# Peptides against a protein of PDB entry 7BDX, part 7

Target 1, 212 residues: chain A of PDB entry 7BDX
Amino acid sequence: EMGAAACTLLWGVSSSEEVVKAILGGDKALKFFSITGQTMESFVKSLDGDVQELDSDESQFVFALAGIVTNVAAIACGREFLVNSSRVLLDTILQLLGDLKPGQCTKLKVLMLMSLYNVSINLKGLKYISESPGFIPLLWWLLSDPDAEVCLHVLRLVQSVVLEPEVFSKSASEFRSSLPLQRILAMSKSRNPRLQTAAQELLEDLRTLEHN

## One batch from the design tools (peptide; made by RFdiffusion4, then SolubleMPNN)

Design b2_p26_2_s1
Fold by OpenDDE base, seed 3:
Structure b2_p26_2_s1 (fold): chain B 212 residues (1-212), chain C 212 residues (1-212), chain A 26 residues (1-26)
Amino acid sequence: as target 1 above (212 residues)
Amino acid sequence: as target 1 above (212 residues)
Amino acid sequence: SLEERIRELIEENRKLTEEIGVESKL
């Protein structure tokens, strides 16, 4: 309870750039994000057995941790920190997204995907994430999720790759050969307007790349 | 570990007024400070049996909680919040200061005393603290501590009472009858310059009140 | 703009924080 409450407050205040700078300016940032990755991994590993109630203090704590990572990644210096000093955390997030089944831990997936998207705003971050082993298969695994918000954030991450020629060129063949076009087309007809728009924009971007 | 790390980061960033406002502006502040009091009380109760290593994750967590309270009380809106909405926490801090033996948990005592001093800057806070049952005996209990920093913060709190005629008048008879004058005189000769100065100033303030 | 998208994400994260907070009774 208290740990989750404290972490949730930290999450809330970390929406400020000044707070992110203060977090990163301390000598504890590296250790904090190292333990964050370990804690998130331990939580996901615990899900395979027990119906850990999604409303547990542990779940709330991990959501707050993922939220802090997201907020840190929303700031330029935070992205630089994560990409330079917390690569293990990024690897952990990628692994956890692969370990979670479709429909499992939707809120956590959303926060983790938002963090990856935020990191992908930085070219160095985008390169790091996109060059991770199994990245392209992971995108499609996540896109198979029944949850519209998960799919939305996957499409945004895919768009980040597609819009960067230097990154896209390295995986263009694999990307084109494995693209779940029928799934993206189905999303472009979604009743969720955000998902619909994101899928339509991605389809337009892909068409532009095929004709150039 | 992770809870202590998160709470320690929250403590660090709570040194900012804007962060304190952000903490208090949320709907979670009341619950957070309620659980804070309970957590601190549970920790102090655990000390009577086991040599809980002062460097435990639990100890670090409680230090961070006390630090957050101190930082909140350093801000005007934070003092108002504590005095209006977190009186139970203030009562808990007063109780815990009484439960701790001389030389026990010095760092925690310092942080709790700093929080009480910060609250005492507000007349409403000073009234509330000074009218708490056993307040005067508690001051002298704390002043018996061998630690110079504990004694310094006690003297500062005593000075806050002495400098407010409306507050001092209510307890002046008890205060004068129980004043550990020999102890304060010994502190006025301390090699610690901060303690020495605080004791000298208090003695001057007391002399001024006796002659008026 | 990219900045506007970041602001939207921050706002979405705030909303998620509120939703999770309401759900958790925290």
Scores: peptide ipSAE 0.018, ipTM 0.756, DockQ to the pose 0.124; fails the geometry check
Fold by OpenDDE base, seed 5:
Structure b2_p26_2_s1 (fold): chain B 212 residues (1-212), chain C 212 residues (1-212), chain A 26 residues (1-26)
Amino acid sequence: as target 1 above (212 residues)
Amino acid sequence: as target 1 above (212 residues)
Amino acid sequence: SLEERIRELIEENRKLTEEIGVESKL
């Protein structure tokens, strides 16, 4: 309980750039993000098919941790820190996104995907994520999620790759062959306007890149 | 472990006024400070004469909690919040300071005393603390501590009472009769310059108030 | 701009924080 409360407050205040700088400026940041990854991994391993009630203190604690990572990644120095000094955390997030089943832990997936997207704003972060083993299969897995918000944030992450020629050129053939284009096309017909737009834009960008 | 790490980061960033405002502006603050008091109380009850190693995760967690309270109390709106909305926490801190033996949990005592001192900057806070049952006996108990920093922070708290005529006038006779003046006089001869100065100033103020 | 996009992301995370925080029994 108390840990979750403290972590939730830290999450809330980490929306400030100055707070992110203060977190990273201390000697505790490395250890904090290391334990963060371990804690998130332990939580996901404990789910063993049980839909843990989203309302548990443990769930709230892990949500707050994921939220902190997302807020840190929203700041330039935070992205630099994560890519340079907390790669294991990025690896853990990618792993956990793969370990979770479609429809499982939707809110956690969204937060983790938001963190990866924020990291992808940095070219070094984008390279690191996109070059991760199983990245493209992971995108396919995540786009199979029944949740529109999960799919939206996956599409945004794919867009970050597509919009960066240096990254996309290396994997364009694999992306085209392994992205579930039919699923993305189905998403472009979604009643969710954000999902519809994101899918439409991605399809247009992919088509443009076929002609180039 | 993770809770202690998160709480330690929250403690670090709570040195900012903007962070304190952000903590208090949320709907989580009341619950956080309620659980804080309970957690600190549980920790002190667990000590059962065992000198818990100061380096335990549990100790670090409680230190961070006490540090957060201290930082919140350093800000005007934080003092107002504590005195208006978290009186139980103040009562808990006073209780825990009484429950701990001389020389026990020195660092925690210092942090708790710093929080009480910060609250005492507010006249309403000073009144609340000084009117607490057993406040003067508590000062006597705490001034028996072998630690110079504990004694220093007790002297500072006493100074806050002495410098406020409205508070001191109500209890001046009890203060004079129940303060360990001989112990304070011994502290005025301390090799610790901060303790020496604080004891000397308090003795001078008490003498001045005898002539008025 | 990149700066505007970052601000939007921070705000989106803030909204999620509020949503999850309100739903929590914590």
Scores: peptide ipSAE 0.027, ipTM 0.775, DockQ to the pose 0.126; fails the geometry check
Fold by OpenDDE base, seed 4:
Structure b2_p26_2_s1 (fold): chain B 212 residues (1-212), chain C 212 residues (1-212), chain A 26 residues (1-26)
Amino acid sequence: as target 1 above (212 residues)
Amino acid sequence: as target 1 above (212 residues)
Amino acid sequence: SLEERIRELIEENRKLTEEIGVESKL
């Protein structure tokens, strides 16, 4: 209970750049993000056996942790920190996104995907994530999710890859061969306007890349 | 582990006024401070049986909680919040300070005393604390602590009472009859310069009140 | 052509699309 409450407050205040700088400027940041990854991993591993209620203190705690990572990654110095000093956490997030089944822990997936997207704003972060083993299959695994918000954030991450020629060129063959184009086309017709727009933009970006 | 880490970070960032405002502006503040009091109380109640190591995750967690309360109370809006909306927490802190033996949980006592001192900057807070049952005996109980930092913060709180005529007048008879003057005089000769100064200032303030 | 490549990608991933049932969900 108290841990979740404290973490939730920390999540809320981490939306401020000054707070992110304060978190990172302290000597506890490295340890915090190390334990964050471990805690998130432990939570996801616990899900295979027990119907953990989505509203549990543990779930809230993990959501808050993922939210903190997202907020840290929203800031330039936070991206720099994650990419340079907390790569294990990024690896953990990628792994957990793979371990979660479609429709499982939707809110956590969204937060984790948002964090990865924010990290992808840093070219070094985008390179690191996109060069991770199984990254492209992971994107398609996640894009199979029935949740429109999960799919939206996957498409945004895919777009980050597509819009960076240096990154895209390295995976272009795998990307072209595995791209679930019909899935993306279906999403471009979604009643969810955010998902629809993201899918349309990605399709336009992909078309532009094929004409060059 | 993770709860203590999150709470420690929240403590660190709560030194900023903007962060305190953000904490209090959220819908979670009331619940957080309610659970804070309960958590601190549970911790202190656990001490009577087991030699809880001072460096435990639980101890760090409780220290961070007390630190957050102190930082919140350092800000005007935080004092207003505590005095108006979290009186139970203040009562809990007063109780815990009474329940702890001299030399026991020194760091926690210091943080709790610092929080009470910060609350005492608000006249309404000072009134609330000073009118608490057993407040004057509690001050003397705490002043018997062998730790110079505990004693320092007790003296500061005593000074807050003495410097406020409206508050002091209500307890003046009890205060005069129970004042451990020899103890304070001994502290005014302490090798600890902070303790020495605080004791000297308090003695000067007390002398001034006797001449009026 | 772009159109040919789109058709190729559609055919290459037809099975995946059928398995995930996108048209029934979106």
Scores: peptide ipSAE 0.005, ipTM 0.744, DockQ to the pose 0.017
Fold by OpenDDE base, seed 2:
Structure b2_p26_2_s1 (fold): chain B 212 residues (1-212), chain C 212 residues (1-212), chain A 26 residues (1-26)
Amino acid sequence: as target 1 above (212 residues)
Amino acid sequence: as target 1 above (212 residues)
Amino acid sequence: SLEERIRELIEENRKLTEEIGVESKL
């Protein structure tokens, strides 16, 4: 309980750039983000056994941790820190996104995907995550999720790859051969306006790349 | 481990007024400070049995919590919040200061005394804590501590009472009858310059009150 | 712009924080 409450408050205040700088300026940031990855991993591994109530203190704690990572990644210095000093955490997030089943821990997936998207704003971060083993198959696995918000954040991450020629050129062959075009086309007709727009924009970006 | 790390980061960032405002502006502040009191109480109750290593994650967690309370109380809006909405936490801190033996958990005592001193800057806070059952005996109990930093912060809290006529007049009879004058005189000759100065100032303030 | 996208994400994260925080009171 108390850990979840403290972590939730830290999540809330980490929306500020100055708070992110204060977190990273301390000698404890490396340890904190290392333990964060381990804690998230242990939580996801525990889900295969008992239906841990999504409303548990443990779930809230992990959500807050993922939220902190997302807020740190939203800031330029935070992205730089994650890309330079917390690559293991990025690897953990990618692994956990692969380990979670469709529809499982939707909110956690959204937060993790938001963190990866924020990291992808940094070209070095985008390079790092896109060159991760199984990255393209992972995107398509996640795009099979029944949740519209998960799919939205997957599409945004895909767009980050597509819009960067230096990154897209390295994966273009695999990307084109495995692209779930029919799924993206179905999303472009979604009743969810955010999902619809993201799918339409991605389809337009892909068409532009086919004509060049 | 992770809870202590998160709480330690929250402690560090809570040194900012803007972070204190962010903590208090959320709908979670009341719950956080309620659980804070309970957590500190459970920790102190656990000390009578096993020598919990002062370097434990639990000890660090409780230190961070006490540090957060101190930082909140250092800010005007934080003092107002504690005095108006977290009186149970103040009661808990007073109780725990009484339950701890001389020389026991010195760092925690210092943080708790600093928080009470900060609250005492608010006249309403000073009234509340000084009217707490057993407050004057508690001050003298704490002044028996062998630690110079504990005694320093007790003397500062005593000075807060003495310098406020509206508060001091209510307790003046009990205060004068129980005052450990010889102990304070001994502290005024301490090799610790901060303790020496605090004891000298308090003795001067008391002399001024005897002549009026 | 990238800056606008970042601002949107920060705001979305804030909303998620509020939503999860309300669920913890249930």
Scores: peptide ipSAE 0.024, ipTM 0.767, DockQ to the pose 0.159

Design b2_p26_6_s2
Fold by OpenDDE base, seed 5:
Structure b2_p26_6_s2 (fold): chain B 212 residues (1-212), chain C 212 residues (1-212), chain A 26 residues (1-26)
Amino acid sequence: as target 1 above (212 residues)
Amino acid sequence: as target 1 above (212 residues)
Amino acid sequence: SITDALFEETIRVSEKRAKELLEKLK
């Protein structure tokens, strides 16, 4: 319980850029993010097939950890740190997103996806994530989620790939061949305006690429 | 382990006034400091008679908690919070300082004493601490510690009492009758210059009070 | 809940910073 409380406070204050810099400036950052990955992995592995997000100290703890990672990745130096010094954590996040079933741990998935998106703002981060084994299949797996927020953040991540020619060119063949176009088209008709807009924008970006 | 890591990071960033304000501005502060006291108490109760500071995750965790409290108490709004909203924690710290044997958990005692000293900067805090049952005997108990840093911080706390007439007047009789003068005199001859200076300064303050 | 509030704040901060960065890169 104390751990969850401490981590929650750390999450709250990590919204500050100065706090993120302070976290990273300490010699404990590496260890912290290493253990973060392990803790998140342990939690996900402990989930039974039908377990939703538990209102537990453990869930709160992992949720806070994901929030911290997201806030760190929102800052340029944080992205640099994650991509250079904590790649294992990024790998873990990608793995966990694959391990979770559609509809399972929705809020956690959203934070993890946000963290990856934030990392993808950096070209080096985008390259690293997109070159991860099974990345494209993972995107489509995640896009099958019934949750609109999960899908929204997946679409944002897809867009990050599409908008970067250097990255997109490497995966263009696989991307085009496996693109769940019907699913994205369905999302473009969503009642959720954020999801609708994201899907429409992605479709426009894809059309632009077909004409070039 | 993750809890200790998170708490250590929180401790590090809590050196910032803005972070302390952010911690206190959240609705989790009360719960956090309540659990802090419980956690510290549980740790101390788990110690066997001859157990020194363990190089353990638990020790690190409790150490970080004490550090956070100290940093919070270093800020005016933090002192106000502790004295108004977390008195149980202050009581716990006082109790734990009494429960620990001389030479036991030295670093933890130093942090706890520092937190109390920081609280004592606020008159309301000083009043609260000094009016705690057994406060004066506790000071002398702590002053018997073989560790110079413990003794130093005890002397600083004693000085805070002596320098505040409103507080000192209430305890003057007990204070004068139980004062370990020989011990303080011995400290004034210490090789440790910080301890030496603190002891000398306290002796001067006490002499000034005798002449008034 | 506090968790929900922090969640929303995290989203807000991330989106804001991402937008600001993208604008600087243009």
Scores: peptide ipSAE 0.249, ipTM 0.823, DockQ to the pose 0.213
Fold by OpenDDE base, seed 3:
Structure b2_p26_6_s2 (fold): chain B 212 residues (1-212), chain C 212 residues (1-212), chain A 26 residues (1-26)
Amino acid sequence: as target 1 above (212 residues)
Amino acid sequence: as target 1 above (212 residues)
Amino acid sequence: SITDALFEETIRVSEKRAKELLEKLK
């Protein structure tokens, strides 16, 4: 319980750029983010097992960890740190997003997707994520989620790839063939205005790139 | 392990006044500090039991918690919060300082004493601590510690009491009779210059008050 | 819940920062 509380406080204060810099300025950052990945992985693996009621504290703890990663990734120096020094964590997040079933741990997925999106703001981060094995199949899996927020954040991540020619050109054919375009089209007709807009924009961007 | 790591990071960033304000500005502060006291108490109680090797992570966790409290107490708004809303934590710290044997958990004692000293910077905090049951006997117990840093921080706390007439007048007779003056005198001859100076200053302050 | 509030705040902050950065890159 105390761990979850401490982590939650750390999450809250990590919304500050200065706090993120302070976190990263210490010798403990590497170890912290390494253990973060391991802890998140252990949690997700425990969900697939017959293991009983997710201790509310454990889920809260992992949620807070994902929040911290997201807040760190929201800052330029944080993105640089993650891309340079915590690639294993990024790989873990990608893996966990694949391991979680549609509708499972929706809020956690949203935070993890937000963290990846934030990392993708850096070209180096975008390249790293998009070049990850199974990235495009993962997008297909994630876009099958019934949750509008999950889908929205997936679409945002996809858009970051599509809007960067240096990245998209490498996978353009795979994107065209393996993106669930019909699902995205269905999302463009969603009653959720945020999802609708994101899907429409992405479809327009994809069409523009098809003519080039 | 992850809890200890998160708490350690929170401790590190709590050195900032802005972070302390952020910690206290949320609805979680009360709960956090309540659990902090309970966790520290549980740890100290576990030391007296036949319970094996102090998990290095557990000790680190409690150490970080004490560090956070110390850093919070270093800030005016933090002191106000502790005195107004977390008196139980202060009581717990006082109790734990009494429960720990001389030479036991020296570094933790130092942080706890630092937190009390920081709280004592506020008159309200000073009054609260000094009026705590068994406060003067506790000073005797703590000044029996063989560790110079423990003794130094006890002397600093005592000095805060002595230098405040409104507080000292209430306990002047008890201080004169129950302070280990011979121990303090011995400390004034210490090879540790910080301890030597603190003991000398305190003795001088006490002598000045005896003539009034 | 506190978790929900932090979640919403995290979303807000991240979206704001991302938008600001993307606007600077255009």
Scores: peptide ipSAE 0.253, ipTM 0.828, DockQ to the pose 0.225; fails the geometry check
Fold by OpenDDE base, seed 1:
Structure b2_p26_6_s2 (fold): chain B 212 residues (1-212), chain C 212 residues (1-212), chain A 26 residues (1-26)
Amino acid sequence: as target 1 above (212 residues)
Amino acid sequence: as target 1 above (212 residues)
Amino acid sequence: SITDALFEETIRVSEKRAKELLEKLK
């Protein structure tokens, strides 16, 4: 309980850029983020296939960890730190997103996807995650989620790839051949306005790329 | 391990006034400090009489908690919060200082004493802790510690009482009748310059009060 | 819940900062 409470407070204060700089400026950041990855992995491995997101101290703790990573990645120096010094954590996040079933741990997935999106704002970060083995298939696996918020954040991450010619050119063939076009079209008709807009924008971006 | 790491990071960033304000401005501060007291108490109760300060994750966790409390108490709004909203935590700290044996958990004692000293900077805080049952006997119990740093922080807390006429007048009779004068005189001759100075200053303050 | 509030704040902060960065790159 105390660990979850401490981590939740750390998550709350990490919304400040000054706090993120303080976290990273200390000698303990590397160790903290190393243990973070291990803890998140242990949690996901402990989930039985039928268990929806548990309202437990353990779930709250891991949720807070994902929140901290997201807040760190939202800042330039935080992105630099993650890409340069904590690549194992990024690998872990990608792995966990693949291990979770559609509809499982929805809020955790959203935070993990947001953290990856934030990392993708940095060209170095985008290159790193997009070159990860199975990245494109993973995006399509995640896009099969019934949750609109998960799908929204997948579409945002896909858009980050599509809008960067240097990255998109390397995987354009695989991307085009495996694109779940019907799924994205269905999302463009969603009652969720955020999901609808994101899907429409992505479709427009894809059309623009086909004509160039 | 992860809990200790998170708490240690929170301790590190809590050195900033802005971070303390962020901790207190959230809806979780009350719960956090409530659990803090319980966790510290549980730790001290788990210590067997012969166990010196263990270099364990548990010890580090509790040490970090005490550090957070100390940092919060170092700021005006933090003192106000502790005295107004977390009196149970202050009671717990006083209790734990009494339960620990001389030489036991030295570093933890130092942080707890520092937190009480910081609280004593506020007149309301000083009134609260000085009116706690057994406060004066507790000070003398702590002054029997073989550790110079523990004794130094006890002397600082005693000085805070002596320098406040409104508080000192209420307990002056008990204070004078139980004062371990020989112990303080011995400290004024210590090879530790900080302890030596603190003991000399206290002796001078006491002499000034006897002449008024 | 407190967790929901922090979640929403995390989303808000991330979106705001991403937008600001993209505007600087234009």
Scores: peptide ipSAE 0.249, ipTM 0.822, DockQ to the pose 0.200
Fold by OpenDDE base, seed 2:
Structure b2_p26_6_s2 (fold): chain B 212 residues (1-212), chain C 212 residues (1-212), chain A 26 residues (1-26)
Amino acid sequence: as target 1 above (212 residues)
Amino acid sequence: as target 1 above (212 residues)
Amino acid sequence: SITDALFEETIRVSEKRAKELLEKLK
């Protein structure tokens, strides 16, 4: 309980750039983010048997950790740190997103996707994530999630790839061959306006790439 | 491990006034500090049997919690919060200081004493702490600690009481009757310059009060 | 819930910062 509470407070204050700088400026950042990845992995691996109640201290703790990572990635120095010094954490997040089933731990998936998106703002981060083994299949796997927020953040990440020619060119063949176009088209007609807009914009971006 | 790491990071960033304000501005502060007290109490109660290694994750966690409280108390709004909204935590700290034996958990005692001293900067806080049952006996119990840092911070707290006539007048009789003068005199001759100075200043303050 | 509030704030902050950065790159 206390760990979850402390972590939740840390999450709240990590919205500040100065706090992120303070977190990263200390000798403890590497250890913290290493343990973060391990803890998140341990939690996800534990889900196979017991429907750990989404309201458990453990789930709240992991949720807060994912929130901290997201907030760190929202800042330039945080992105740089993650890409340069915490690649294992990024790999872990990618792995966990693959290990989770559709509909499972939706909020956690959203935060993890947000963290990856934030990292992808940095070209080096985008390159690293997009070149991860199984990245494109993972995107389509995640896009099969019934949750609109999960799908929204997947589409945002896809868009980050599509908008960077240097990155997209490397994966263009695989991307085009596996693109779940019907699913994205369905999302462009969603009642969720955010999802609808994201899907429409992505479709427009993809059309632009076909003409170039 | 992760809880201790998160709490340690929170402790580090809590040195900032803005972070303290952020911690206190949320609806979570009351719960956090309530759980803090309970966690610290649980730890101290667990010490009777197993020499919990001072380097355990649990000890580090509790140490960080005490550090957070100290940093919160170092700021005016934090002191106000503790005195107005977290009196139970202050009571717990006083209790734990009484429950710990001389030489036991020295670093934790120092942080707890520092937190109480910081609270005592606020007159309302000083009144609250000094009017706690067994406060004066507790001070003398703590002053019997062989550790110079513990004794230093006890003397500082005693000095805070002595320097406030409104507070001192209420306890002057008990204070004078139980004053470990020989111990304080011995400390005034300490090789530790900080302890020496604190003891000398306190003796001077006490002499001034005898002449008024 | 507090968690939900922090979640929404995290979304807001991330989106805002991303937009600001994209505007600077432009």
Scores: peptide ipSAE 0.248, ipTM 0.823, DockQ to the pose 0.201; fails the geometry check

